# Ledger of designs, part 4: peptides against a protein of PDB entry 4AID

Target 1, 242 residues: chain A of PDB entry 4AID
Amino acid sequence: FDIKRKTIEWGGKTLVLETGRIARQADGAVLATMGETVVLATAVFAKSQKPGQDFFPLTVNYQEKTFAAGKIPGGFFKREGRPSEKETLVSRLIDRPIRPLFVKGFKNEVQVVVTVLQHDLENDPDILGMVAASAALCLSGAPFMGPIGAARVGWVDGAYVLNPTLDEMKESKMDLVVAGTADAVMMVESEIQELSEEIVLGGVNFAHQQMQAVIDAIIDLAEHAAKEPFAFEPEDTDAIKA

## One batch from the design tools (peptide; aimed at target 1 P147)

Design b2_p29_6_s2 (made by RFdiffusion4, then SolubleMPNN; its pose is not in this set)
Fold by OpenDDE base, seed 5:
Structure b2_p29_6_s2 (fold): chain B 242 residues (1-242), chain A 29 residues (1-29)
Amino acid sequence: as target 1 above (242 residues)
Amino acid sequence: MKPVFKPVPEELIKKWKEEILKKVKELAK
């Protein structure tokens, strides 16, 4: 197996991004670990556009497997065949920052699947899933203008906390999820209890600063393990306006 | 080395910055 691995310390936790061991049939596949939480992200894209395809057919599926459910709060209620509310929300959370980063005019089918393999009850797999999906797309050769980074920010005892544990989140006045490129934040989702604009903006800036290490780690992994870029030239939309 | 990824268009970056600042104001109480 040609296994490539990047390891960084991130918010006092070890983040590991690994490729080459699992799901080798995918265009990109990343096993991401933070603490003892483990996710597998796979990216697959069609090498041609379907005839008559009028929209960009991106599908993002976040799923928590039944074997992880014994370690996932509320995991016992998974009905076969329908995503849970959590799985639906996290799928959207991953979709939102990646969708605008595909090259304009690319309308080949893209499937991103994020599977929770293990949960440690400390590190939420949603942030890890966003990072893993970004990494898998960057490895795939798809015309993706990534990477994205992601971070959760808490507000505990008057301070920002990067990727708070589930226990730290009980004391947090903020659950701020941020996604961005190296240059800009493109997504913010938050649950906030009576915090000023200054604190919230400071949290966004803190998240964007802290995710740079993850972005750099994905770039480093991609330099060593990415497939050749898929030959896609955007239709010269400027040539049709002349 | 050719950049591994195409850069994000500056127009999108500008748009996101404006949208995020608006979102932050909406989240603050």
Scores: peptide ipSAE 0.508, ipTM 0.906, DockQ to the pose 0.727
OpenDDE base, seeds 1, 2, 3, 4: peptide ipSAE 0.018, 0.016, 0.019, 0.025; ipTM 0.437, 0.378, 0.352, 0.507

Design b2_p29_8_s1 (made by RFdiffusion4, then SolubleMPNN; its pose is not in this set)
Fold by OpenDDE base, seed 5:
Structure b2_p29_8_s1 (fold): chain B 242 residues (1-242), chain A 29 residues (1-29)
Amino acid sequence: as target 1 above (242 residues)
Amino acid sequence: PKYIVRKPPEELIKKMKEEVLKKVKELAK
């Protein structure tokens, strides 16, 4: 097996991005680990557009398999076949920042699947799932204008905390999720308890600065492991000026 | 081969910055 791995220290935790071990039938596949939380992201795209396809057919599915649910507090036996509320929300959270980053005119079917393999009860798999999905797309050869990074920001004892644990989040006055490229923030979601605009904006800026290390790690992995870019020419009206 | 990072169009970047700034102002009210 040609296994390629990138490891960084990020917010006092080890982030590992690995490819080449599993899901080799996908266009891109990344096993991502932070603490003892483990996710598998896969990206698959069609090599042709369907006749009459008028919109970009992107599907993002985040899944927590039942064997991981036995350790998750409140993990009732999910009836097979319907996403939980959490799975639906996290699927949308991953979809939102990546959807606008496909080259205009690309209307081939794209499927991103993020599967939680292990949960440590400290590190939420949503942020890790966003990072893994970004990495899998960059490895796939799809016409994706990534990578994206992602970060969660807490506000604890008058300071910003990068990717706070589930226990630290109990003391946090903010749950701020940010996603973006190297150059721009693409998405913000937050639950806030009576914080100023200055603190929230400072949290967005803090997240964007802290995610640069993740973006750089995905680029480094892609330089070693990415497939050849899929030959796609945008329509002349959308010529990206180099 | 070196991985070629595709950058989003400047118009898209501008639009997303405006949407994010709007969202931040809505969250702080």
Scores: peptide ipSAE 0.363, ipTM 0.883, DockQ to the pose 0.818
OpenDDE base, seeds 1, 2, 3, 4: peptide ipSAE 0.361, 0.358, 0.353, 0.360; ipTM 0.882, 0.880, 0.879, 0.880

Design b2_p29_8_s4 (made by RFdiffusion4, then SolubleMPNN; its pose is not in this set)
Fold by OpenDDE base, seed 5:
Structure b2_p29_8_s4 (fold): chain B 242 residues (1-242), chain A 29 residues (1-29)
Amino acid sequence: as target 1 above (242 residues)
Amino acid sequence: PKYVVRRPPQELIEKMREEVLRKVKEMAK
């Protein structure tokens, strides 16, 4: 197996991005680990556009499998075949920053699947899933203008906390999820308790700064493991290849 | 071959920045 791995320390936790062990049939596949939370992201894209395709057919599916449910709070009630509310929300959370980053005019079908394989009860797999999905797309050769990073920011005792644990989140006045590229914030979501715009903006900036290490880690992994870029000529977009 | 990072167009960056700033203002109310 040609396994490529990148490991970084991120917010006091070990983040591991691995490719080449599993899901080799995908265009991109990344096993991501933070603490003992483990996700698999796969990216698959069609090599041709469907006749008459008028929109960009991106599908993002986040799934927490039943075998992980014994470790996931509330996981015991997953009926097969319907996404939970959490799975639906996280699928959208991953979709939102990714969707605008495909090269204009690309209308080939793209499927991103994020599967939670393990949960440690400390590290939420949503952030890890965003990172893994970004990495899988960068490895795939799809015309994706990533990577994106992601971070959760808490506000505990008057300070920003990067990727707070589930226990730290009980004391947090903010649950701020941020995703972005190296140069730009692409998405924010938050639940906030009586915080100023200044604190929230500070949290966005903090997240964007902290995710740079993740973006760099994805780039490093891609430099060693990415497939050849899919030959796609954009319609009249100044897509600066850096 | 070395992976080449594709940068989003400046227009998209500006659009997303405006959307983010709008959303932040909505969340802080």
Scores: peptide ipSAE 0.469, ipTM 0.914, DockQ to the pose 0.862
OpenDDE base, seeds 1, 2, 3, 4: peptide ipSAE 0.450, 0.453, 0.454, 0.455; ipTM 0.911, 0.910, 0.912, 0.911

## One batch from the design tools (peptide; aimed at target 1 C138 A222)

Design b2_p30_2_s1 (made by RFdiffusion4, then SolubleMPNN; its pose is not in this set)
Fold by OpenDDE base, seed 3:
Structure b2_p30_2_s1 (fold): chain B 242 residues (1-242), chain A 30 residues (1-30)
Amino acid sequence: as target 1 above (242 residues)
Amino acid sequence: MVKWYLAKPSDELKKKWAEEVRKKVKELAK
């Protein structure tokens, strides 16, 4: 196996992005680890457009497998076939920032699957899933203008906390999830208590600064392991700066 | 051959996203 790995320190935790060992049949596959939480992201795209396809058919599925569910807070032994509320919400959370980054006019089927393999009860797999999905798409050769980074920001004892643990989140006055590219914030989702606009905006900026290391790590991994770019001509070339 | 992971969205899209984010932040702080 030709295994490529990138390791960084991120918010006092070790983030590992690995490719080449698992799911080699996918166009892109990344095993991502933060602490002892582990996710597998796979990206597959069709090499042709279906006749009559008029919209971009992107599907994003986040899954917490039953073997991990017994260790996930609020995880029940799920029957195969219906996503939980959490799985549905996280799938949308991953979908939202990646969908706008596909090249205009690309209407081939794309499927992204994020599977939680292990949960350490400290690091939430949602942020890790966003990072892994971004990396898998960058490795796939699909016309995806990534990478995106992602970060969760807490507000604990009057300070910003990058990717707070589940226990730290109990004391946090803010649950702020931010996603973006190197140059732009694309998505903000938050549950906040009574906090000023200044603190929330500061949290967005903090998240965007902290995710740069992740974006750089994905680019470094892609430079060593990405497949050949899919040959595609955008409808509007002016919308893309290379 | 363009490496897609090095391609960047237009400045117009970035501006749109920035406006949406600012709006969302204002909604959250109320």
Scores: peptide ipSAE 0.568, ipTM 0.934, DockQ to the pose 0.902
OpenDDE base, seeds 1, 2, 4, 5: peptide ipSAE 0.551, 0.563, 0.022, 0.545; ipTM 0.933, 0.937, 0.454, 0.929

Design b2_p30_2_s2 (made by RFdiffusion4, then SolubleMPNN; its pose is not in this set)
Fold by OpenDDE base, seed 1:
Structure b2_p30_2_s2 (fold): chain B 242 residues (1-242), chain A 30 residues (1-30)
Amino acid sequence: as target 1 above (242 residues)
Amino acid sequence: MVKWYKAKPSQELIEKWKEEVLRKVKELAK
């Protein structure tokens, strides 16, 4: 196996992005680890457009497998076959920032699957799943103008906290999820307890700053492990200037 | 061939996102 790995310190935790060991049949596959939470992201894209395809057929599926569910809060009640509310929400969190980054006019089917393999009960797999999905797409060769980074920001005792643990979140006045590229924030979702615009905006900026290390790590991994870029002619050539 | 992970969205799109984010922040804040 040609295993490539990138390891960074991120918010006081070790983030590991690995490719080459698992899911080699996918166009891109990344095993991402933070603490003892582990997710597998796979990206598969069709090499041709279906006749008459008039929209971009992107499917994102976040799932927490039953073998991991025994350690996942609320996982005990997972019925096979139907996504939980959490799985549905996280699938949307992953979909929203990646969908706009596909090159305009690309209408080949794309499937992103994020599977939680392990949960440490401290590090939520949603952010990790976003990062892993981004990395998998970058490795795939699909015309995806990523990477995206993602971060959760808490507000605890008058300070921003990057990717708070589940326990730290109990004391947080903010649950701010941010996703973006190197250049811009694309998505903000939050639950907050009556915080000022200044604090919330500061949280967005903090997240965007902190995700740069992740974006850089994905780029570094892609430079060593990405498949050849899929030959596609974009409608807008200005988007391709590196 | 351009590596897609080095390609960038249009400036117009970036500006749109920035505006949307700022609006969202205002909606969230109290």
Scores: peptide ipSAE 0.572, ipTM 0.939, DockQ to the pose 0.901
OpenDDE base, seeds 2, 3, 4, 5: peptide ipSAE 0.510, 0.509, 0.520, 0.505; ipTM 0.912, 0.912, 0.929, 0.911

Design b2_p30_2_s3 (made by RFdiffusion4, then SolubleMPNN; its pose is not in this set)
Fold by OpenDDE base, seed 3:
Structure b2_p30_2_s3 (fold): chain B 242 residues (1-242), chain A 30 residues (1-30)
Amino acid sequence: as target 1 above (242 residues)
Amino acid sequence: MVKWYLAKPSQELIDKLAREVEEKVRELAK
């Protein structure tokens, strides 16, 4: 197997992005590891548009495998077929920042699947899932103007914390999830307990700074392992600065 | 041949998203 791997230190943890071992039938596939949390992201896209397709048919599915779910706090053995509330929320969290980055006029079917394979009870799979999905799309050759990075920011004892553990989050006054490109913040989601605008804005900036290492890691992986870019001409050439 | 992972979105899109983020931050800090 031609396995390509990128490893970085990120927030005091080792982030590993790997491709070439699993899900080779996908257009892009990335195994991402942080601590002992492991996710598999796959990206598949149709090579033609369906007749009469009038919208961009992107589907993002985040799922927790039953064997991983049994370790997740509050994770019950889910019956196959219905996403939990968490899975639905995380699927949307991944969808939101990636959807605007597809080239205008591209209406081929795209499916992104993120599967939690292992959970260490410290590192939440949602951030890792966002990173893995971004990487899988960049490897796929789809007309996706990524990568995105993602980060969670906590506010603990008067300081920002990058990707706080589940235990640190209990003491955090902020749960701030940020996603963005190298140049711009794309989305913010947060639960905040009575923090100033200055602290929240500082958290967004901190997240955007800290995700640059992840973005660079995805680009490095793509330079070595990406498929040939799908030949697509945008409807509006002004929409793409290459 | 353009490597899509090196392509950049339009400045108009970036500016739009930046405004949405700023609005969201103001809503959260209330």
Scores: peptide ipSAE 0.494, ipTM 0.888, DockQ to the pose 0.899
OpenDDE base, seeds 1, 2, 4, 5: peptide ipSAE 0.485, 0.487, 0.480, 0.487; ipTM 0.883, 0.885, 0.881, 0.881

Design b2_p30_3_s3 (made by RFdiffusion4, then SolubleMPNN; its pose is not in this set)
Fold by OpenDDE base, seed 5:
Structure b2_p30_3_s3 (fold): chain B 242 residues (1-242), chain A 30 residues (1-30)
Amino acid sequence: as target 1 above (242 residues)
Amino acid sequence: MVKWYKAKPPEELIKKLEEEVKKKVKELAK
């Protein structure tokens, strides 16, 4: 097996991005680990467009496996066969920042699947899933103008906290999820308890700064492990600055 | 052949997304 791995320290935790061991049949596959939370992201894309395809057919599916669900808070009520509310929300959370980054005119089917393999009850797999999905797409050769990074920001005792633990989040006045590229913030979702616009904006900026290390790590992994870029000619060539 | 993960999104797209984020931040702070 040609296993490629990138390891970084991120918010006082070790982030590991690995490819080449699992799901080698996918166009891109990344095993991402933070603490003892582990996710597998796979990216698969069709090599041709369906006749008459008029929209970009991207599907993102985040799933928490039942064996992990026994440790996941609220996992006890998983109805077999339907995504939980959390799985639905996180699927959208991953979809939103990646969808705009596909090259205009690309209408081949793309499937991103993020599977939670292990949960440590400290590190939420949603942020890790966003990072893993970004990495898997970058490795796939799909015309995805990533990577994206992602971060959760808390506000605890008058300070920003990067990727707070589930316990730290109980004391946080902010649950701010940010996703972006190296150059731009693309998505913000938050639950906020009576915080100023200045604090929220500072949190977005903090997240964007902190995710740069992750973006760089994905690029480094892609330089060593990405498949050949899919040959695609955009409708507007001026739109792609390589 | 362009490595897609090194390609930059169109500036117009980035500006649009930044404006949407700015609106969202203002909505969250109300």
Scores: peptide ipSAE 0.487, ipTM 0.888, DockQ to the pose 0.895
OpenDDE base, seeds 1, 2, 3, 4: peptide ipSAE 0.485, 0.485, 0.479, 0.482; ipTM 0.889, 0.888, 0.887, 0.891

Design b2_p30_7 (made by RFdiffusion4)
Pose (drawn by RFdiffusion4):
Structure b2_p30_7 (pose): chain A 242 residues (1-242), chain P 30 residues (1-30)
Amino acid sequence: as target 1 above (242 residues)
Amino acid sequence: EEEEEEEEEEEEERREELVERWEEVLEEKE
């Protein structure tokens, strides 16, 4: 039972989100393609709380398979091993904006894994990895508040540029990753060539406008394919506090 | 300036529609 939101031509690049063919045993699994870069994002959460668990345990693993680029690993063991700098950075890049959007009071194990299956030498899978992770979370049925969008905004020839490619990044004076909900920007991360607060803030806002088409697309797939929501009421400590 | 205010109102309305649509999707799945 296969389902896509393949629409969203997004910033001139085709973004496809597919579910129900791969990884059917995960709570949420989405194969996401943008251009010809492909990642599988899976989301599983435990249906129970561990005794005495006192914080919300969430793990995000982002991993790149070297076969995503047609190469065998250079390491002595010719197999991927410990995460690189890029994999741990991208893992925090997904975890940061998601961790606060789970319902306050929820403490079940949640694991989201994003695996890079194909890299097209143009579209960085890091942003795509964020979008696919958000899509799988929505489909899983966990208490995860609305989708997250994300984008990279560059600054080339005096104009904002959405999801610039790797060659376009050589000419950009800004590298800003923004992830947000429909209402709010949730995270920023950037490296900037001494641009003003105004332009920087402008790129953040441009990103939040440009990522709406993605949140819409996730909401659309969730409407056709999400699992039953996991019932979770927080404790009404409201009367005790007053 | 009036055109920029109108564009900001349209962006606010669009964000509200997406939030409402998400709530509806949850209600339908209940």

